# Peptides against a protein of PDB entry 5OOQ, part 80

Target 1, 227 residues: chain A of PDB entry 5OOQ
Amino acid sequence: YREDVRQVVTHPANALSFLQPGRLVEISVNGKDNYGWGAVVDFAKRINKRNPSAVYTDHESYIVNVVVNTMYIDSPVNLLKPFNPTLPEGIRPAEEGEKSICAVIPITLDSIKSIGNLRLYMPKDIRASGQKETVGKSLREVNRRFPDGIPVLDPVKNMKIEDEDFLKLMKKIDVLNTKLSSNPLTNSMRLEELYGKYSRKHDLHEDMKQLKRKISESQAVIQLDDL

## One batch from the design tools (peptide; made by RFdiffusion4, then SolubleMPNN)

Design b2_p16_5_s1 (from b2_p16_5, 6 letters changed)
Fold by OpenDDE base, seed 3:
Structure b2_p16_5_s1 (fold): chain B 227 residues (1-227), chain A 16 residues (1-16)
Amino acid sequence: as target 1 above (227 residues)
Amino acid sequence: MRYYVDLVTGEVYYLE
């Protein structure tokens, strides 16, 4: 049921304000390709130039560019298309015993497993020669410093998700995790219902969330630059 | 100089 929480956390209304350049995020593409922790480069609203009226789900409506240091060395990275989250065949993380390289990949919000507390200082031009490798080195060092895992952003305390439906969702998940419920299936159905209500409510308050996001992003950038 | 920030605590950490 952690997936239910993930859906809320990675919803644009919540996640975008925390996707500043250098923000560490844990990446899993298509539920199978785990790239580990990467660093956000930027994000943009997904636009289909061929079909401007195309409708995407909330979690697929934005493209996030991330630097990963776990790309399989022989992956066809040259086939990566900007702003195309549908990755070419063969793009995958290195397996045990394989060599890896750094790459910038476009992903959707749905490919974010976790959002971390940490933000790297990012080069101005990540596409310049050697820059993504520099980020890769930073990622390795950070991972070394956090052997038990990079701290994950708390949805309530840190992300300030205070929506009543979400809080109810969290409480229900806690009940399920502690096995205090005699009927897990019933509780699972209720979780889906609560998520649905939450999603609909945020659609109505989209403008407010967008404003808060912009403010948060600006403040975060200024704070980092002042160091 | 490379560094990262914990945005929750505000702490800055330098990388070699």
Scores: peptide ipSAE 0.687, ipTM 0.967, DockQ to the pose 0.689
Fold by OpenDDE base, seed 1:
Structure b2_p16_5_s1 (fold): chain B 227 residues (1-227), chain A 16 residues (1-16)
Amino acid sequence: as target 1 above (227 residues)
Amino acid sequence: MRYYVDLVTGEVYYLE
């Protein structure tokens, strides 16, 4: 269900009004290159000058320029073309242990994993020397302040998406989340029934707690897979 | 000065 939500959220009819300069968005290109949170520079309708008759899907019909601070240092950033979301080979985020640099990359709406609540103050000319690094510094600091993740826009409360089918989807997700929270408790009770009688004799209390955590984690994974 | 705004709450936060 998460992908379904993402499809609705990142649709031009919903997303564009939230892509102000400085808006934080979480970026994943081609479903594998995760750049983390970046800052929107601007966006434009995708126009193919070489093929004006080209038709793009809704999610590929706009180009969003974003500043990222996770670009692999040896990526061929010089080959990046403004407003060309087809990234050159070798353009990728830095892996663990690799050095990263700041870059402005053009992406499609389909490459937006989530839209954040936060908006950075953006320099007037992001392409001026040192400006993208300034934004990069800001991104690092924001990430530091949100160790559990940057807050994501609520599609209903914040984005005001009122589609009935979407609301039904969100309700289903909420139900699943509720079940996720309740199932561990049920399993915990069962575990207590099994081990409680021995807890005093064998000091199984800590073991029981550990098992309960493992059960809850396993259930969480199962439930998340259903989303 | 560098800062960000939480657009939901309207709060402004200054960055170091």
Scores: peptide ipSAE 0.674, ipTM 0.967, DockQ to the pose 0.827; fails the geometry check
Fold by OpenDDE base, seed 2:
Structure b2_p16_5_s1 (fold): chain B 227 residues (1-227), chain A 16 residues (1-16)
Amino acid sequence: as target 1 above (227 residues)
Amino acid sequence: MRYYVDLVTGEVYYLE
């Protein structure tokens, strides 16, 4: 039930505080296009200019711009639209044997598979010539240094997700994973209920979380600048 | 100079 944990981790109330520029995130678009680990450029609240009344789910309510170094070389990257997470046809990661390039793609929180412990130093202007490639080089080197995978944030220890409902969710997952004779449908429903409770609770605290995010981001920036 | 930080440990690592 890693997906259930992922849903909690990537919820705006939790994830945004950890999406500083340069933060490494593992990216899977639409659950099928795996770009691997990329670096966060920035994020913004999703706004539909054509339909201002549009309501997005929590996990689709923000757009995260990320640098990936695994874009298929023949992908129509010129068709990428800023702040549009609906990627043009043909935008995909390179497969084995194919050449890849660096690109900045807009994704939703739902496309984040994991949030890493690591943060890259990012160029001030990622859109400038050669800057994406510089980040791409960094990504390659980091991946090389972590053959067993880039360290992933611990939801409890690192992200400080200590909500009672979340803890219950985690406990329930553990119990269900060890249960020999379980109904998958019933178990899924139970997990959904627990997540629902967690989500509702955090929705009420969204303003507080946003403030915490800003503080965390500022501290992280200062830390990098001091290096 | 290119580098990354482990934000959990605070350690800085330089890249070539």
Scores: peptide ipSAE 0.697, ipTM 0.969, DockQ to the pose 0.687; fails the geometry check
Fold by OpenDDE base, seed 4:
Structure b2_p16_5_s1 (fold): chain B 227 residues (1-227), chain A 16 residues (1-16)
Amino acid sequence: as target 1 above (227 residues)
Amino acid sequence: MRYYVDLVTGEVYYLE
């Protein structure tokens, strides 16, 4: 059920308006490499220069650049390719006992486990010397302040996902949680239907969400500038 | 100055 919710939340129609610079997101690459909470730098629609005809799924159609402070120190970060979310072999988070460094990694929406409530103040040029480390320091402090985890956006209350099928899914999840029961197959089928709807309305919803993103970004900028 | 904002509550938190 959590994965089902994640699929809806991380769909471009829902997620992009919440991926402002500095937005904290929880990152899991390929379902195995957990980088923890990172900070969004920016995002762009995925374009394959070598194969312009390439078609990506909705969740793979955007590249999100994120700062993480959990990169294994001996990872071949020099092999990272700009705008290529297919990470080179050896790029991985540090394991327990290993040293970590800050890095900017390109990920897809599918690699976002959660979108947080929090937005960091971000330096103007994250690529400048020392800037990633500054963000890394902020991430460490935030994580320290939230030992039980960084607050996650409420899909309904905060993200305003009002799709009827999604709401029904959420209600079912609540019921199942209370009853300690599960019907994953039935819920999965409903999610597939929901995803189908998103796919059909993708272009229109994307346009609308882009507008919402601009509004949200403007509001966020105002909040940050008032500090 | 380093800080973060909770975009749900609007609260600003300063970092050392």
Scores: peptide ipSAE 0.717, ipTM 0.971, DockQ to the pose 0.687; fails the geometry check

Design b2_p16_5_s3 (from b2_p16_5, 7 letters changed)
Fold by OpenDDE base, seed 2:
Structure b2_p16_5_s3 (fold): chain B 227 residues (1-227), chain A 16 residues (1-16)
Amino acid sequence: as target 1 above (227 residues)
Amino acid sequence: MRYYLDLETGEIYYLE
């Protein structure tokens, strides 16, 4: 099941280094609201100001701001709260026949279906008038140029996830998809077991800390350059 | 100018 791969790919230890401004990501909120491909603005550690002691899962511990061009035109976008990935009721993508607009929405890593191997040039200030629409036009053009689909990052070749257990997981998924589809339940359990082994063998928490440090250092350098 | 970067090939494509 591709969900197991998605869990690894979208884990902070792997995903955050590929969520640069302009990175294309395929967005599905709550498994039902498909916004299609959007562009990353930025991301931040999720902090609950009301409850500083709140603990989030790894996949919900970061907020990613993304530009989408598929927001239903009558969605209450004015009710969106910055840094709150819990979207208000009525925030949804446009259905067939409905008009859409561009919007910046905060999502969790868990809402990322795929990470694209493309980046858009992003305006410096996405909140400035007309800038979201500019990105929206770019998204439409990208989709036009890739009628067969936007290329997705390869977990191994591009993301450099070369852990032996992960590779075994990938191989098993391929085998199950092509040859061994007799018992979906058993297959799912086996995949979860392999994923579990991978996650237990590697200290993903430590990896995440190291990544956060690297990101912080990189951001500091960028900030100095901007001063 | 609007463009996108293919991170695998390093190629830049104009969107306009």
Scores: peptide ipSAE 0.048, ipTM 0.710, DockQ to the pose 0.669
Fold by OpenDDE base, seed 3:
Structure b2_p16_5_s3 (fold): chain B 227 residues (1-227), chain A 16 residues (1-16)
Amino acid sequence: as target 1 above (227 residues)
Amino acid sequence: MRYYLDLETGEIYYLE
């Protein structure tokens, strides 16, 4: 039930406060394009200029700009549109044996596999010449220093998710994991129900502007925790 | 524990 936990962790109510500039996130676009670990540049609420009344799911309602160092070199990166998470055809990570480049890509929260307990000191202007490559080098260094994998934020200890509904979800997962003989479909339905209740209760869409400002003003994660 | 990487030095900082 790792996916169920991921849904809660990547929900705006939980994830946004940890998407500071430089935060490492593991990226998988559309469940098929794995870019590995990237670094957060910023995020914004998704706005459809053509249809302002458009309603997005919680996990698709924000755009996160991330630096990746695994972009295929011949990808049409010039076709990338800022704040448009629908990536052009041909935008993909490099495969084995292919050369890669650094790029900034817009993703949704749903494209985050995990949030790392590491943060880079990001350049002030990531779009300036050479800055993406600098971040790319840092990403390689991080991977070198953590051969067993980049540490992931603990939902309870680090993210301080102490909501009763989430705790119930986690307990339910534990119980269900011990009941391997139970019907997987029934178990999944129960988890979705609990997640649904949690999601509805803790919607932070209206508080995004205030949160973004607080994040931008804070240089250290410890300061953000105090906000 | 939280870690920070200095892009210039490559040094890793941590806070509990």
Scores: peptide ipSAE 0.037, ipTM 0.649, DockQ to the pose 0.130
Fold by OpenDDE base, seed 4:
Structure b2_p16_5_s3 (fold): chain B 227 residues (1-227), chain A 16 residues (1-16)
Amino acid sequence: as target 1 above (227 residues)
Amino acid sequence: MRYYLDLETGEIYYLE
């Protein structure tokens, strides 16, 4: 059920306006490498210089640069390529007992597990010496202050997702969560079908409209933070 | 000054 919601939340039309610098996001790369909560640096439309005609899915069409403080210390971070979310082999979070470092990694929207309802104050130049570590310290402090977990943006209350099909999905999830179903597969299929309907409503024109709106909103929020 | 903003409440929390 959570995955269906995640697909909607992390869609560009919904997510981008909340990916301001400093926004906390929970990161899971390829569903296996969990970096925990990181801080957004920026994002950009994904462009393949070698294949300009490449078409990406909605959830892979943007690259989000995030600071994480959980990178394995011996990861080949020097092999990270700007604007390439396909991470080199060996790039992974530290496991228990291993030392970690701060790093900026490029991820796709599909690698966002959740979007936090918190934003860090970000250094003006994250690439400057020591700045990543500063953010790393802040991340540690936030985690310390929120031992029960970082608060997640509410899709409806905070993100203002008002799509009717999505709302129906949310209601259905609520109903299903309250009722123990003897047939989890059937319930899952129903949720997937409902999400499918939502996804099919979006076309290029609508997506563009939503993106423009969300980007504008994101900028407005950033400006407010600067006051 | 290090801080974070809670967008739900609008409150700012200062970090050391």
Scores: peptide ipSAE 0.065, ipTM 0.746, DockQ to the pose 0.675
Fold by OpenDDE base, seed 1:
Structure b2_p16_5_s3 (fold): chain B 227 residues (1-227), chain A 16 residues (1-16)
Amino acid sequence: as target 1 above (227 residues)
Amino acid sequence: MRYYLDLETGEIYYLE
C-alpha cells in the first residue's frame, strides 16, 4: 500500500513542485541504501549526453541533487559525477558504528521514500567549502527536534492531489488499514491494479510538461521579486 | 502546517 502511494507522490507531475531548495526528502537508493533524510539542492531533467535517444521512466527522468549527512566516510565521494544518478561502487551510507560525512548525491525520483513537510534555508553555494557541513548540522538538529519522525507531506491536504482515481485509491488503503482482510495478497494486487489504471488513464507526461513550465515561470517570478 | 528551518539561527518557523 505504501509503495502505491509512493509511486504517485514521487511522480514528476506531483513531486517536482515540492522539490524546492531545502526541501527535506527521505532517501533510499536502489531499495537498499538508506541515507535517511536529506535536503534538496536542485533538480533537472535527466539528459544522457552519450545516448541522447535514451528513454527513461517517469520516475527516472529527473535527477535530484540532495545533501545527505550519512555518507560513509570512506566512500569514494570524489568519483561522484554531477547529475549522474548511477552512483559509483562503494558509495553507501554509513552503518552503525561507522563514521559519516556530508555529501551531495544525485538521485532519481524513484529513490525518494518520502517528501517532508519541512524546508531548510539553504546556502547559496552548497559546493563551497563547509556549506555541506552546515546543512548536515541542520539535518541533525531537525532529527533532534522531531524524535518521532519528520512530518511527511500529506498527498491530499498538502500536495493537493485531488485526482478522483487517486482519492479512491487512498480511501481503499484507509479501509484496508482499518479492517482485517481475509486475503491480504488479493487486496494488495487490487491496489496495484488500481494504480496501474490511474497511471494509464491520465496523460501524466503532458501534466509533467505543464508543471515544468509552471515551475520555471514561478522561479523566474521569485527571482525577479528578490531583485 | 509547513515548517521552515533557518540554517543560520537554527530556529524553526511554522508556516500557515
Scores: peptide ipSAE 0.040, ipTM 0.651, DockQ to the pose 0.129

Design b2_p16_5_s4 (from b2_p16_5, 6 letters changed)
Fold by OpenDDE base, seed 5:
Structure b2_p16_5_s4 (fold): chain B 227 residues (1-227), chain A 16 residues (1-16)
Amino acid sequence: as target 1 above (227 residues)
Amino acid sequence: MRYYEDLVTGEIYYLE
């Protein structure tokens, strides 16, 4: 059902009006490369100058340029071609332990996992030296402020998608979510997870108190020796 | 000054 919702949300008829410069979108290329949340630079209708008769699907008919801050540092970003969503070999997000850089990548609508509520203030010229890094810093800060994830647009309330079939789909999802939340087994697992988080937080708090106490004791001893 | 806007609520937040 999530994929069905995504297909409707990312359809040009619905998505394009929400792809303003600076709009945050969650990016997954080819269902494999997850770049996380990026910022929209601009978008354009996909035109194949070499093959004007080329027919693209609705979700591949537009190219969206996005700033990401999760590009692998050794990826061949110099081989990126503007408005070419077919990314060169080696273009990928950084894995755990790898360093990342900021880059502007062209993607299709099909590579948008979700559209966020937030819009960053964007530099006038994102390709100028240091500008993409500035956006990257903003992205990092926003992600820090939203540890549970950046708020996602409500397709019905915010995007005003009023298609009857879509509304039925959303209702079904709501019913399923309600059933899952009311399931005693699910509730018990959630309680255990909450307890685990609480326990870890409490342990950390106690460790911090102990550390502060040790520091205070050490300082007191030093002050006594200086008398 | 860097900032972001919540386009649902209309609120603006500043980034240091």
Scores: peptide ipSAE 0.703, ipTM 0.966, DockQ to the pose 0.685
Fold by OpenDDE base, seed 1:
Structure b2_p16_5_s4 (fold): chain B 227 residues (1-227), chain A 16 residues (1-16)
Amino acid sequence: as target 1 above (227 residues)
Amino acid sequence: MRYYEDLVTGEIYYLE
């Protein structure tokens, strides 16, 4: 269900009005390369000069330029082509322990994982020397302030997506989330009852706590798979 | 000065 929500949110009819310069978006290219939160520079309708008759899907019909601060330092950023969302081989985010740099990358709407509530103040000329690094500093500070993640736009309350089928989808997700939160508690209560009947020893109580955690984690995984 | 805005609440926050 998460992908279904993402498809609706990132559709041009919904997303474009929220891609102002400086808007924070979470970026995942090809479902693999996670750049984290970046800042929108601008966007434009995708035009193929070599093949003007090319037809793109809705989610690939626009190019969004974003500043990221997680580009692997040894990525061939010099091979990046303006307005070409097909990234060269080797363009990737830095992994743990690797150094990163700031870069402007062109992406499609399909590469947007989430749209945030926040918008950075953007330099007038992002291509000027040092400007993308300034944005990078801002991104780092914002991420520091939100250790649990940047707030994501509510597709209904904030984006005003009122399609009835989408609302039904959101309701289903809400129901599943409720079950996710309640099932572990139910299991915990049953486990507490079990241990309470047969043991008052500290060791068994600790085991119970550990098992409760494992049950909760397992239930969470099961429920999340349904979303 | 660098800052960001929460476009939902309208609040502006300054960055260090």
Scores: peptide ipSAE 0.706, ipTM 0.967, DockQ to the pose 0.845
Fold by OpenDDE base, seed 2:
Structure b2_p16_5_s4 (fold): chain B 227 residues (1-227), chain A 16 residues (1-16)
Amino acid sequence: as target 1 above (227 residues)
Amino acid sequence: MRYYEDLVTGEIYYLE
C-alpha cells in the first residue's frame, strides 16, 4: 500500500509542482540503489531526440536532476550522460564503510521514494566547481538535524490530493495499520481508477502546453515573415 | 549564506 501511495504522489500531475530547485527528495533507483535524501536541481520532460516517437510511462516521462552526497567515490561519474536516466554500470551509492562523493544524477519520477517538506538554498550554477559539495554539506547538516528522518509531505494536507478514491485508500491504509485487513484486489482496482484519472489530467495539461507552444511558434513565424 | 526552508511552515533555517 505504501507503493500505491508512492505511485500517486510521484505521478507528474502531483509531483512536478513540488520539485522546485532545492526540494529534498528521497531517492531509490531501480528499487535497489538507495541514495537517501537528495536535492532537486531541475526537471525536464523526457525527450528522445533519436526516437521522437518513443513513448514513456507517466513516471518515466520526466527526468529529475538531483544532487546526492552518497555516490560511491569510485563510481564512474564521468560516464553520466545528461538527461539519461539509464545510469552507467558502476554508478551506485556508497555502502557502509565506503567513501562517498557528491554527484548530480538524472532520475525518473519512479526513483523518488518520498518528497520532503524542506528546500535547500541552491547555488545558481550547480555545475560550477565546488557547488555540488556545498549542497552536499547542507544535506549532511539537514540529515543531522533530523535524526528521525526528514519530514515528508502529507499527500492530503500539503499536496492537496483530495481525490475521494485516494482518501479512501488512505483510510484503508490506516485501518490496515491497525490490523484490519482489507481486500487487496479492491484496493488495487481503486488505485487503477485513481491512476487513470491522474493520467488523463496530465495528458490534458500536456496537450494544452503543446498547443500553447505551437501557437507561440506560429506567431513567431508570422512576425519573422513580417520583418 | 546557506539555509533551507520548510515549505509547509514557511520557516527558514540557517546552516553553518
Scores: peptide ipSAE 0.706, ipTM 0.967, DockQ to the pose 0.693
Fold by OpenDDE base, seed 4:
Structure b2_p16_5_s4 (fold): chain B 227 residues (1-227), chain A 16 residues (1-16)
Amino acid sequence: as target 1 above (227 residues)
Amino acid sequence: MRYYEDLVTGEIYYLE
């Protein structure tokens, strides 16, 4: 059920307006490489220079650059290619007992496990020497402050996902969880219906979410100015 | 100064 919710939350129509610079997101690449919470640098529409006619799925149609502080120290980070979410072999998070470093990695929306409530103050130039390490330090401290996990956005209350089918799905999940029961097949069928709707309205929803992002960013600036 | 914001509550927290 969590995966079903994740698919809706990370759809471009819903996620992009919440991927402001500094937004904390939980990252899992290919469902196996867990980098933990990272900070969004930026995102862009995925473009294949070699094949401009390439069509990507909704969840793979954007590249999100994120700072992580859990990259294995001996990972070949020099082989990372900008806007290429296909990570080179050996790029992985540090395991227990291994040392980690900070890195900026390009990921797709499909690699976002969750979107957090929190947004870090980000350096103006994350590529400048030492800046990603500064973000990494912030990430470590935030994680320390939230030993039970960084708060995750509520898809309904915070993200304002008001699709009727999604709401029904959420209610069903709540009921099933309460009863300690699961019906993944039923939920999956509903999810497919939702994705169909999102695909048809993708462009319009994307535009609206971009506007919402700008509004949210402006509000954040105002709040900072008041301090 | 380093800080983070809870965008749900609007609260700002400072980091050392």
Scores: peptide ipSAE 0.702, ipTM 0.967, DockQ to the pose 0.683; fails the geometry check

